# Ledger of designs, part 278: peptides against a protein of PDB entry 6B4J

Target 1, 315 residues: chain A of PDB entry 6B4J
Amino acid sequence: DITMQWYQQLQDASMQCVLTFEGLTNSKDSQAKKIKMDLQKAATIPVSQISTIAGSKLKEIFDKIHSLLSGKPVQSGGRSVSVTLNPQGLDFVQYKLAEKFVKQGEEEVASHHEAAFPIAVVASGIWELHPRVGDLILAHLHKKCPYSVPFYPTFKEGMALEDYQRMLGYQVKDSKVEQQDNFLKRMSGMIRLYAAIIQLRWPYGNRQEIHPHGLNHGWRWLAQILNMEPLSDVTATLLFDFLEVCGNALMKQYQVQFWKMLILIKEDYFPRIEAITSSGQMGSFIRLKQFLEKCLQHKDIPVPKGFLTSSFWRS

## One batch from the design tools (peptide; made by RFdiffusion4, then SolubleMPNN)

Design b1_p30_4_s4 (from b1_p30_4, 17 letters changed)
Fold by OpenDDE base, seed 3:
Structure b1_p30_4_s4 (fold): chain B 315 residues (1-315), chain A 30 residues (1-30)
Amino acid sequence: as target 1 above (315 residues)
Amino acid sequence: MEEQQKQLQEQQKKLEEEGERLAKELIEKF
């Protein structure tokens, strides 16, 4: 299957990246440890500073990240930091940066859905200039949220239950599995971030070029989800999250085809979701149903809350 | 690394094409 091959190739690339900078991460040398920590902070702190407050501040953050990835020195923690301080510095920073973007989906976007857009536009812009970061974003995203691929991990003979739970995206700590509500919240955040990335372009880049991972991948994701048997609670939740964030963009790009797809979801796919939905899980199903019914009735999908406007970029 | 990246890009293109095919089939069957 081409989708699973893609998934595995990205995971392999991520693993190879980790092996490349293993010397830096495993070093017992005090100077190497210092460099590692400085690089980690330089990569991750700017991402944590992303906000919806002002476009000018977002540009400053972008420029700082891009400068770091370009081998230029940046100020971090009162020190000058550069990826050139260690031969494995660039690979390490790319990996940690990508990891942090996904982590912001998992945590910040999960709690504040509108945060998806400023994070996503920076990620998209960095991806355009640094394709390896984009590949690593996908690798981290897919590992934490297999539903973003999409695929549903299956239990294999001889597999430990905890390992299966982790493959499904659950956090397992001290032999305790994450609660379903927290799990879905994290998955929602990551899907929303992904849905934002695929539709946004950094406004100060060359927008005439093709998006490195654009809406066509959103269309692919949707088509592939609909060709799969739904997973209880998960499919209804994430399908809603995805369509709420990028449905308007998909509508504009695919027009009549998009509306036919929505009708298909409502009339053909919903019964399949309902058939596997328990009484205690009806909330996610009902939310999706109501969303699609409203969109079909009004023949419109609203622009998502938090979408970046021209006024934001003038601030 | 560059070769791996090229392979990923080629695979991405194939995925997009597959997505278009799947979407078309879904819409036409309904």
Scores: peptide ipSAE 0.635, ipTM 0.953, DockQ to the pose 0.878
Fold by OpenDDE base, seed 4:
Structure b1_p30_4_s4 (fold): chain B 315 residues (1-315), chain A 30 residues (1-30)
Amino acid sequence: as target 1 above (315 residues)
Amino acid sequence: MEEQQKQLQEQQKKLEEEGERLAKELIEKF
């Protein structure tokens, strides 16, 4: 299966990356530890500072991240930090940066859906200039949210229940699995971030180039989801999240084909979702139903809340 | 690393083509 091959290749790339900087991460040398911590902060703090406040501030954050990845010194924690401080510094920073982007989907976007867009546009722009960061973003995303691939992990004979739960994307701490609502919230955040990344281009880059992981991947994701049997609660939740964030962009790009797909979802796929939806899971199902009915009735998909406008970039 | 990246790019292209095929089939069968 081509999808699973892609998944595995990305995971392998991520694992190889970890191995390349193992010397830095496992070093007991005081100087190496200091460098590691400085690089980690330099990679992650700018991402945490991303906000919807001003385009100028977002540009500053982008420039700082790009400078760091380009081997230039940046100021972090009152110190000059560069990936050149250690031979494994670049690999480490790329990995930690990618991890942080996905974590912002998991945490920030999960709680504040509008945050998807400023995070995504920076991630997209960095991906354009640093393709390895993009591959690592996908690897981290896929590992935390298999539904972003998409595939549904299966229980294998002899597998521990906790391991299966982790494969499904659940957090398990002290033999306690997270609550379903928290799980879905995190998955939603990651799917929303992904849906934003695939449609956004950094406005100060060379936009004549093809998006490194563009909206065609959204179309692919949708087609693959619809070729899979739905999962209770999960499919309805994530399909809504995805369409709310990138449905407008898909509509603009695929036109009549998009609307045919939307009708297919309503007429063919909805009954399949309904058949597996329990009374306690009706919230996600109803939300998706209402969204699709409204969109089909109006023959329009609204621009998502938080979408970055020209006025944002002039601020 | 460059070879790995190239392989991933090629895989991504194939994945896009597969997605387009699947979407077309879904729409045509309905």
Scores: peptide ipSAE 0.646, ipTM 0.955, DockQ to the pose 0.915
Fold by OpenDDE base, seed 2:
Structure b1_p30_4_s4 (fold): chain B 315 residues (1-315), chain A 30 residues (1-30)
Amino acid sequence: as target 1 above (315 residues)
Amino acid sequence: MEEQQKQLQEQQKKLEEEGERLAKELIEKF
């Protein structure tokens, strides 16, 4: 399976990255620990500062992240920090930065859907300049949300139930699995972030270059999801989230083919979703149904709320 | 690392092609 091979390669790359900076992470030396903390803060704080407030602020954040990844010193916590402070500094920063982008999907976007766009445009722009960060974003994203690949992890003989639950993307703490609503909320945030990344380009970059992971991957994701048996509540939820965020972009790119796909979802795939939807899960199903019916009726997919406008970039 | 990057890029291209194939098949069956 090409999809699973790709997924495994991403995970292997991520694991290898972790191994490359083990010296920094496992060091008992006080100076190394300090460097690690400084680098971690320098990588993650700018991402946490991303907001929908002003394009100029977003550019400043982007420039700071890019400077850090380029080996230039940046100010963080009142100190000058550089990846050159340790031979493993760059690998560590790339990993932590990628991890933080995905965490923002899992946390910030999950709670505030409009936050997907400013986070995604920065992530996309950084990815263009630093491909390894992009690969690590995918690795983190797909590990936390296998449905973004997409695939459904399977229970293997001898596997602990908790490990299987974690593979499915659930958080398990003290032998307690998270509630389904919280799980879906986190998955939604990550899918929305992904859907935003694949369609957005940093406006100050070389836009003539091909997107490193563009809408063709969105089209692939959609096609693969529709070739899979639906999962209760999960499929309806994430399919809605995905289409709400990138449906307009897919419509513009794939045109007639996109509309045929939407009709296929409504006429062929909906009955399959409905068949596995319990009375308590009808909310997500109804939401998806209403969205698709509205889009098909109007022959239009609305631009998602929070999409970055020209006025945003002039602010 | 550069080689790994190239391999991942090549796999992504294969994924894109597979996606196009799957989408076409879905649309044609409908």
Scores: peptide ipSAE 0.636, ipTM 0.953, DockQ to the pose 0.905
Fold by OpenDDE base, seed 1:
Structure b1_p30_4_s4 (fold): chain B 315 residues (1-315), chain A 30 residues (1-30)
Amino acid sequence: as target 1 above (315 residues)
Amino acid sequence: MEEQQKQLQEQQKKLEEEGERLAKELIEKF
């Protein structure tokens, strides 16, 4: 399967990256530990500072991240930090940066859906300049949220239940599995971030270039989801999240084909979702239903709340 | 590393093509 081969290649790339900087991460040397912590902070703090406040601030954050990845010294925690401080510094920073973007999806975007857009536009812009960061974003994202690939992990003979639960994307702490609502919330955040990334371009880059992971992947994701049996609550939740964030962009790009797909979702796929939806899961089901009905009725998908406008970039 | 990136890029292209095929098939079946 082409999708699973691609997924595995991403995971292999991520694992190889981890192995590359293992010397830095496992060092017992005090100086190496200091460098590691400084690099980790330099990579992650700017991402945590991303907000919907002002385009100018977002540009500053972008420039800082780009400078760090370019081998330039940046100020972090009152110290000058550079990836050149260690031979494995760049690989480590790229990995931690990518990890942090995905973490913002599962935490910040999960709680504040509008946060997807400023995070995604920075991620997209950095990806254009640093393709390895993009591959690592996908690796982290798809590992934490297999549904973003999409695929449904299967239980294998001899597998521990906890390992299977983790493969499904659940957090398991002290032999306690995450509650379904918290799980879906995190998955929603990551899907929303992904849906934002595939449609956004950094406005100060070379926008004439092809998006490194564009809306064609959104179309692919949708087609693949519809070729899979729905999962209880999961499919309805994530399909809604995805369409709410990137449905407008998909509509503009695929036009008539998009509307045919949307009709297919409503008339053919939606009954399959309904058939597996319990009374306790009707919320997600109803939300998707209402969204589809409104879109089909109005022959339009609204621009998502939080979409970055020209006024944002002038602020 | 460059070869790995190239391979990923090639797989991504194949993935996009597969997605387009699947989408067309879905629409045609409806």
Scores: peptide ipSAE 0.643, ipTM 0.954, DockQ to the pose 0.913

Design b1_p30_5_s1 (from b1_p30_5, 17 letters changed)
Fold by OpenDDE base, seed 3:
Order: sequence, then C-alpha cells, then structure tokens
Structure b1_p30_5_s1 (fold): chain B 315 residues (1-315), chain A 30 residues (1-30)
Amino acid sequence: as target 1 above (315 residues)
Amino acid sequence: KKEELEKIREELKESLAKLEEEELARRAAR
C-alpha cells in the first residue's frame, strides 16, 4: 500500500531526526541545556503567537520563523538565538516547530476552529521554504491523528490495550483513556488544520511555484476515506470537519468531479456510516447529513468561517 | 443509479492512483 509506505517513510524520517539531535536533548552540559531551551522557545513561541488579529503581525511571526530556520539570529526571551549555536540546532528546531504546528491543531484549532487559517497559512509558507519542516508536520500529524493519512489502526495479537488506544490517537495517562468527546475534539482540530494547510499559500512568497502539499492531497484523502469502511463516530466527525474547511476550495478546483464525489458520499458512503452509528453517536451523523444535503441542494459549499481575506492582509 | 455510482468509484480510484504516482515521482526527484 503506497499510502502506508508514505506513512512509514515519514515516521522513519521523524525518528531519524530525533536521533540526529539526541546529543543536544540528552546533554548534561549546562550550556547545551541552555541552548536547547532557547532553541525550543524560539521555535515554539512564535507559533503560539499566531492569531486572527492582523496580517501584519502574522507576517512578523512568519519572518521570525523563517529567519530562525535560515540560520539567522532571532530575539527570543530577550536573548539572541540561532540554530548555529549547536550543530544539531537546525534539526531540533525543525522538529519542534513542526510538532508545535500540529499541537496548535489539537489544542487551539480544536477549541477555536477559525484559528486553523492563520496557523495553516504560516505553516504552508514555511513548508514552501523549508520542505523538511513540512515532512515533519506530516509525521507528527499522522502519528497523533492516523485518520489524517488516512488509515484505521488495527489491534494486533499481543498488543496492550493502552498501546492500541494510543495508536488510535487517544491520550492515555495513568491507565485512564481520554474521553471520546475530547478525543474527537482534538482529532477535529488536527484535521481542520490539515484541510486549511492544503488550500492556503503564503501571499508574500513565490505563488508561481506549486504548493508543496496542495489540494491534490485533499482529493487523495477523500478518495482514500471513501475506499475504507467507516469507523464509528470518527469518520462522520472528521469527514464533516474536512469538507467544512476545504470543501469550497475542492469544489472550485475539481468542479464536476467534486460534485460526483459528493453524490457518492451521500448516496453510497453515508448509508455505511449510518449502519455503524449508534443512537448515542447521532450528533456527528446528523451534522454530516445536514451539511451534505444543504450543499447538494444549493450546489454550493460555503467559504469556511475564518477564511483569510484580502482585508486581513491589509491590516 | 448503481452503475453510475460504480463509475464514479472507478473514476476516483483512477484519480487516486494518478495522484499516488505523481507523489512518488515528486519524492524521487528530491
């Protein structure tokens, strides 16, 4: 399976990255520890500062991240920080930056869906300039949300239940599994972030270049989902999230083909979702149903709430 | 209706296969 090979390749690359900077992370030297902390802050704080407030502020954040990744010194916590402070600094920063983008999906976007767009446009722009960061974003995303690949992890003989739950994307702490609602909320946030990334380009970059991970991957994702048996509650939830965020963009890009796919979802795939939906899971099911019916009736998918307009970039 | 849906499924499969090939080619070029 090409999709699973891709998944594994990204995970392997991520693991190799971790091994590459292990010297920095495991160092007992006080200076190395300080450098590590400074680099970690420099990589993560700018991402946390991303907001829907102003395009100018977003540009400043982008420029800071790009400068850091380019080996230039940046100000962080009142200190000058550069990836050149340690031979493993760049790999470490790329990894932590990518991790933070995905974390903003599972935390910020999960709670505030509109936050997907400003985070995604920065991530997309950084990915264009720094492909390794993009690969690491995918690696982190796929590990935390296998449904973003998509695949459904299977229980294997001899596997611990907790390990299986973690593979499914659940957080397990002190032998307590995460509540379903919290799990779905986090998964939704990550899927929404992904759906935003694949459609957005940084407006100050070379827009003539091909998107490094564009809408074609959205089409791939949908096609793959439709070729899989649905998972209870999860598929209905994430399919809605994905279509709400990038459905308009996919409609514009694929036109008639998109509508054929939407009909296939409604007429063929939706009954399969219904068949596995319990009475307690009807919320996600009904939401997807209403969305599909509305879109098909109106022959339109609305622009998602929070989509960045030209006015945002002038602010 | 069933035949039409099956045609759509096949078209999607073909589209998916093409996208996968393009992605493989892109990776090989890196």
Scores: peptide ipSAE 0.279, ipTM 0.838, DockQ to the pose 0.678; fails the geometry check
Fold by OpenDDE base, seed 4:
Structure b1_p30_5_s1 (fold): chain B 315 residues (1-315), chain A 30 residues (1-30)
Amino acid sequence: as target 1 above (315 residues)
Amino acid sequence: KKEELEKIREELKESLAKLEEEELARRAAR
């Protein structure tokens, strides 16, 4: 499977990246530890500062991240920090930055769906300038949320149940598996972030270039999902999340072809979801149903709440 | 209706295959 080969290549590249900066992460030297912590903060704090407040602030954050990745010194925690402080500094920062973007999907977007857009536009812009960060974003995203590939991990003979649960994206702590609602919330956040990334471009970049991971990947994702048997609760939840965030953009890009796909979802795929939906999972099912019916009736998909407007960029 | 839906499904499969081929080509060019 080409998709699985691609997934494995991303994971291998991510693993190789970790091995590359292992010297920095495992160092017992006090100076190396300090550098590591400074680099980690410099990579992650700007991402945590991303908000919907003002476009000017978002630009400042972007410029800071880009400067750091470009080998320029940046101010972090009252200190000058540069990836040049350690030979492994750039790889470490790229990895931690990518990890943090995905974590913001998992945590911030999960709780505040509108946060997907400012995070995604920064991630997209950084990806355009630093392709390795983009690959690492995908690696982290797909590992935490296999449904973003998409694929459904299978139980293998001899596998521990906890390991299988982790492969499915569940958090397992002290032999306790995460509650289903929390799991779905995190998966939703990551899918929403992904759906935002594939449609957004940094407005101050070279718009003549092709998006490094654009809407064609959204179309691919939908096509792949529709060729898979639905998973109970998960498929209904994430399909809704995806369509709510990027459905408008897909509609504009693919037009008649998009509507054919939406009809296929409603008439063919949705009954399959219904067949596996229990009474306790009706919430996600009903939400998807209402969304599809409304969109088909009006022949329109609304612009998602939190979408960045021209007024945002002027603030 | 069933035949029409099947046609749409096949069109999506073809679209998916094309996108995968394009992605492979992009990777090979890097």
Scores: peptide ipSAE 0.286, ipTM 0.834, DockQ to the pose 0.677; fails the geometry check
Fold by OpenDDE base, seed 2:
Structure b1_p30_5_s1 (fold): chain B 315 residues (1-315), chain A 30 residues (1-30)
Amino acid sequence: as target 1 above (315 residues)
Amino acid sequence: KKEELEKIREELKESLAKLEEEELARRAAR
């Protein structure tokens, strides 16, 4: 399977990256520990500062991240920090930055769906300039949310149940599996972030170049989902999340072909989702149903709430 | 209607296959 090979390659590259900066992470030297912490803060704090408030602030954050990745000194915690402070500094920062973007999907976007857009536009812009960060974003994203690939992890003989649950994306702490609602909330956040990344370009970059991971990957994702058996609650939830965030962009890009796909979802795939939906899971099912019916009736997909407008960039 | 839906499904499969080939080509070029 080409998709699974790609997934494995991403995971291998991510693992290799971790090994590359192991000297920095495992060092007992006090100076190395200090450098590690400074670099970690420099990589992650700017991402946590991303907000929907002002385009000017978003540009400042972008410039800071780009400067750090470019080997320039940046101010962090009142100190000048540079990836040049350690030979493994760049790899470490790229990894931690990518991890933080995905974590913002998992946490911030999960709680505030509109946050997907400012996070995604920064991630997309950084990815355009730093392809390795983009690959690491995908590696982290797909590991935490296999449904973003998409694939459904399978239980293998001899596998512990907890390990299988983790492969499915559940958090397992002290032999307690995460509640389904919390799981779906985190998965939703990551899918929404992904759906935003594939459609957004940093407005101050070279827009003449092809998006490094554009809407064609969104089309691929939908096509693959439709070729998979639906999962109870998961499929209805994530399909809705994906279409709500990037459906308008896909409609504009693929036009008639998009509408054919939407009809296929409503007429062929949706009944299969219904067949596996229990009474306790009707909420996600109903939301998807209403969304599809409204879109087909109006022959339009609404622009998602929180989409960044020209007025945002002038603020 | 059923035949039309099947046609759409096949078109999507073909589109998917093309995208996968393009992705493989991009990876090979890196």
Scores: peptide ipSAE 0.275, ipTM 0.832, DockQ to the pose 0.657
Fold by OpenDDE base, seed 5:
Structure b1_p30_5_s1 (fold): chain B 315 residues (1-315), chain A 30 residues (1-30)
Amino acid sequence: as target 1 above (315 residues)
Amino acid sequence: KKEELEKIREELKESLAKLEEEELARRAAR
């Protein structure tokens, strides 16, 4: 289908990117190794410094990332670092930066849901200026969280169980599969980050331009989810996460159409989720149910906790 | 109510088809 073709194209582009900087990554030369390390730090450390503390600090981080991607020298680890230090430096930095944004979704956002917004606004702003970073974010995100596409990977004949588990997004280390709670926590973090990215614009950019991956993709995601058979525990969990983060924005954008979709979820899709929900998985289902009931009752979706306000940008 | 839900489902499918067409067009332009 069209969605799977798109997914495959993103993965192919990501793989091609890896091949383009293979010389840098596989080099045994001491200087190349040093450059690789410096570039990796320069790409990833600023992202790890993103926090909800102050808008001014967030702007500094954004400016540093943008400067690096623009070929300007930046200070990292007490050194001047530039992507011009190696012909493959830009591709490497774009890849590692995109990877790091997704890692912040699966780690930081997974543990602190409010962290989605400052990370997402930087990612969105960088994506606007550097489209290749955005494509690589999608490639990393969709590979780690196929449910963000969305699709549910299926077991194929002759497939190893571990490979299937990895396709589902589970981490498998030393033949041990990740615990379900940890898996869902990581998937939640990535979905929340994605839901934040598609609605946020960097406030210091050219807002006259169309969002490179805007709320229309949120609508698409919901439409696809609702056209699929639900997956046990996963669908209820991620649908809640998605709607909690971007439901208010979707409501404002799509108005009556959005409410029709919520009615469809409540009246038509819930029974399908319930039919596949075991007694031990009722928590996610109940949470989604209560959220939708509250939203439908109040005819409003609340602004998500951690949403960046004007006061944040003045700090 | 059932008929209304079916109508919403069809509207959603149409919306999805439109978005897919738009995405194909964007890809072709790149």
Scores: peptide ipSAE 0.291, ipTM 0.837, DockQ to the pose 0.633; fails the geometry check

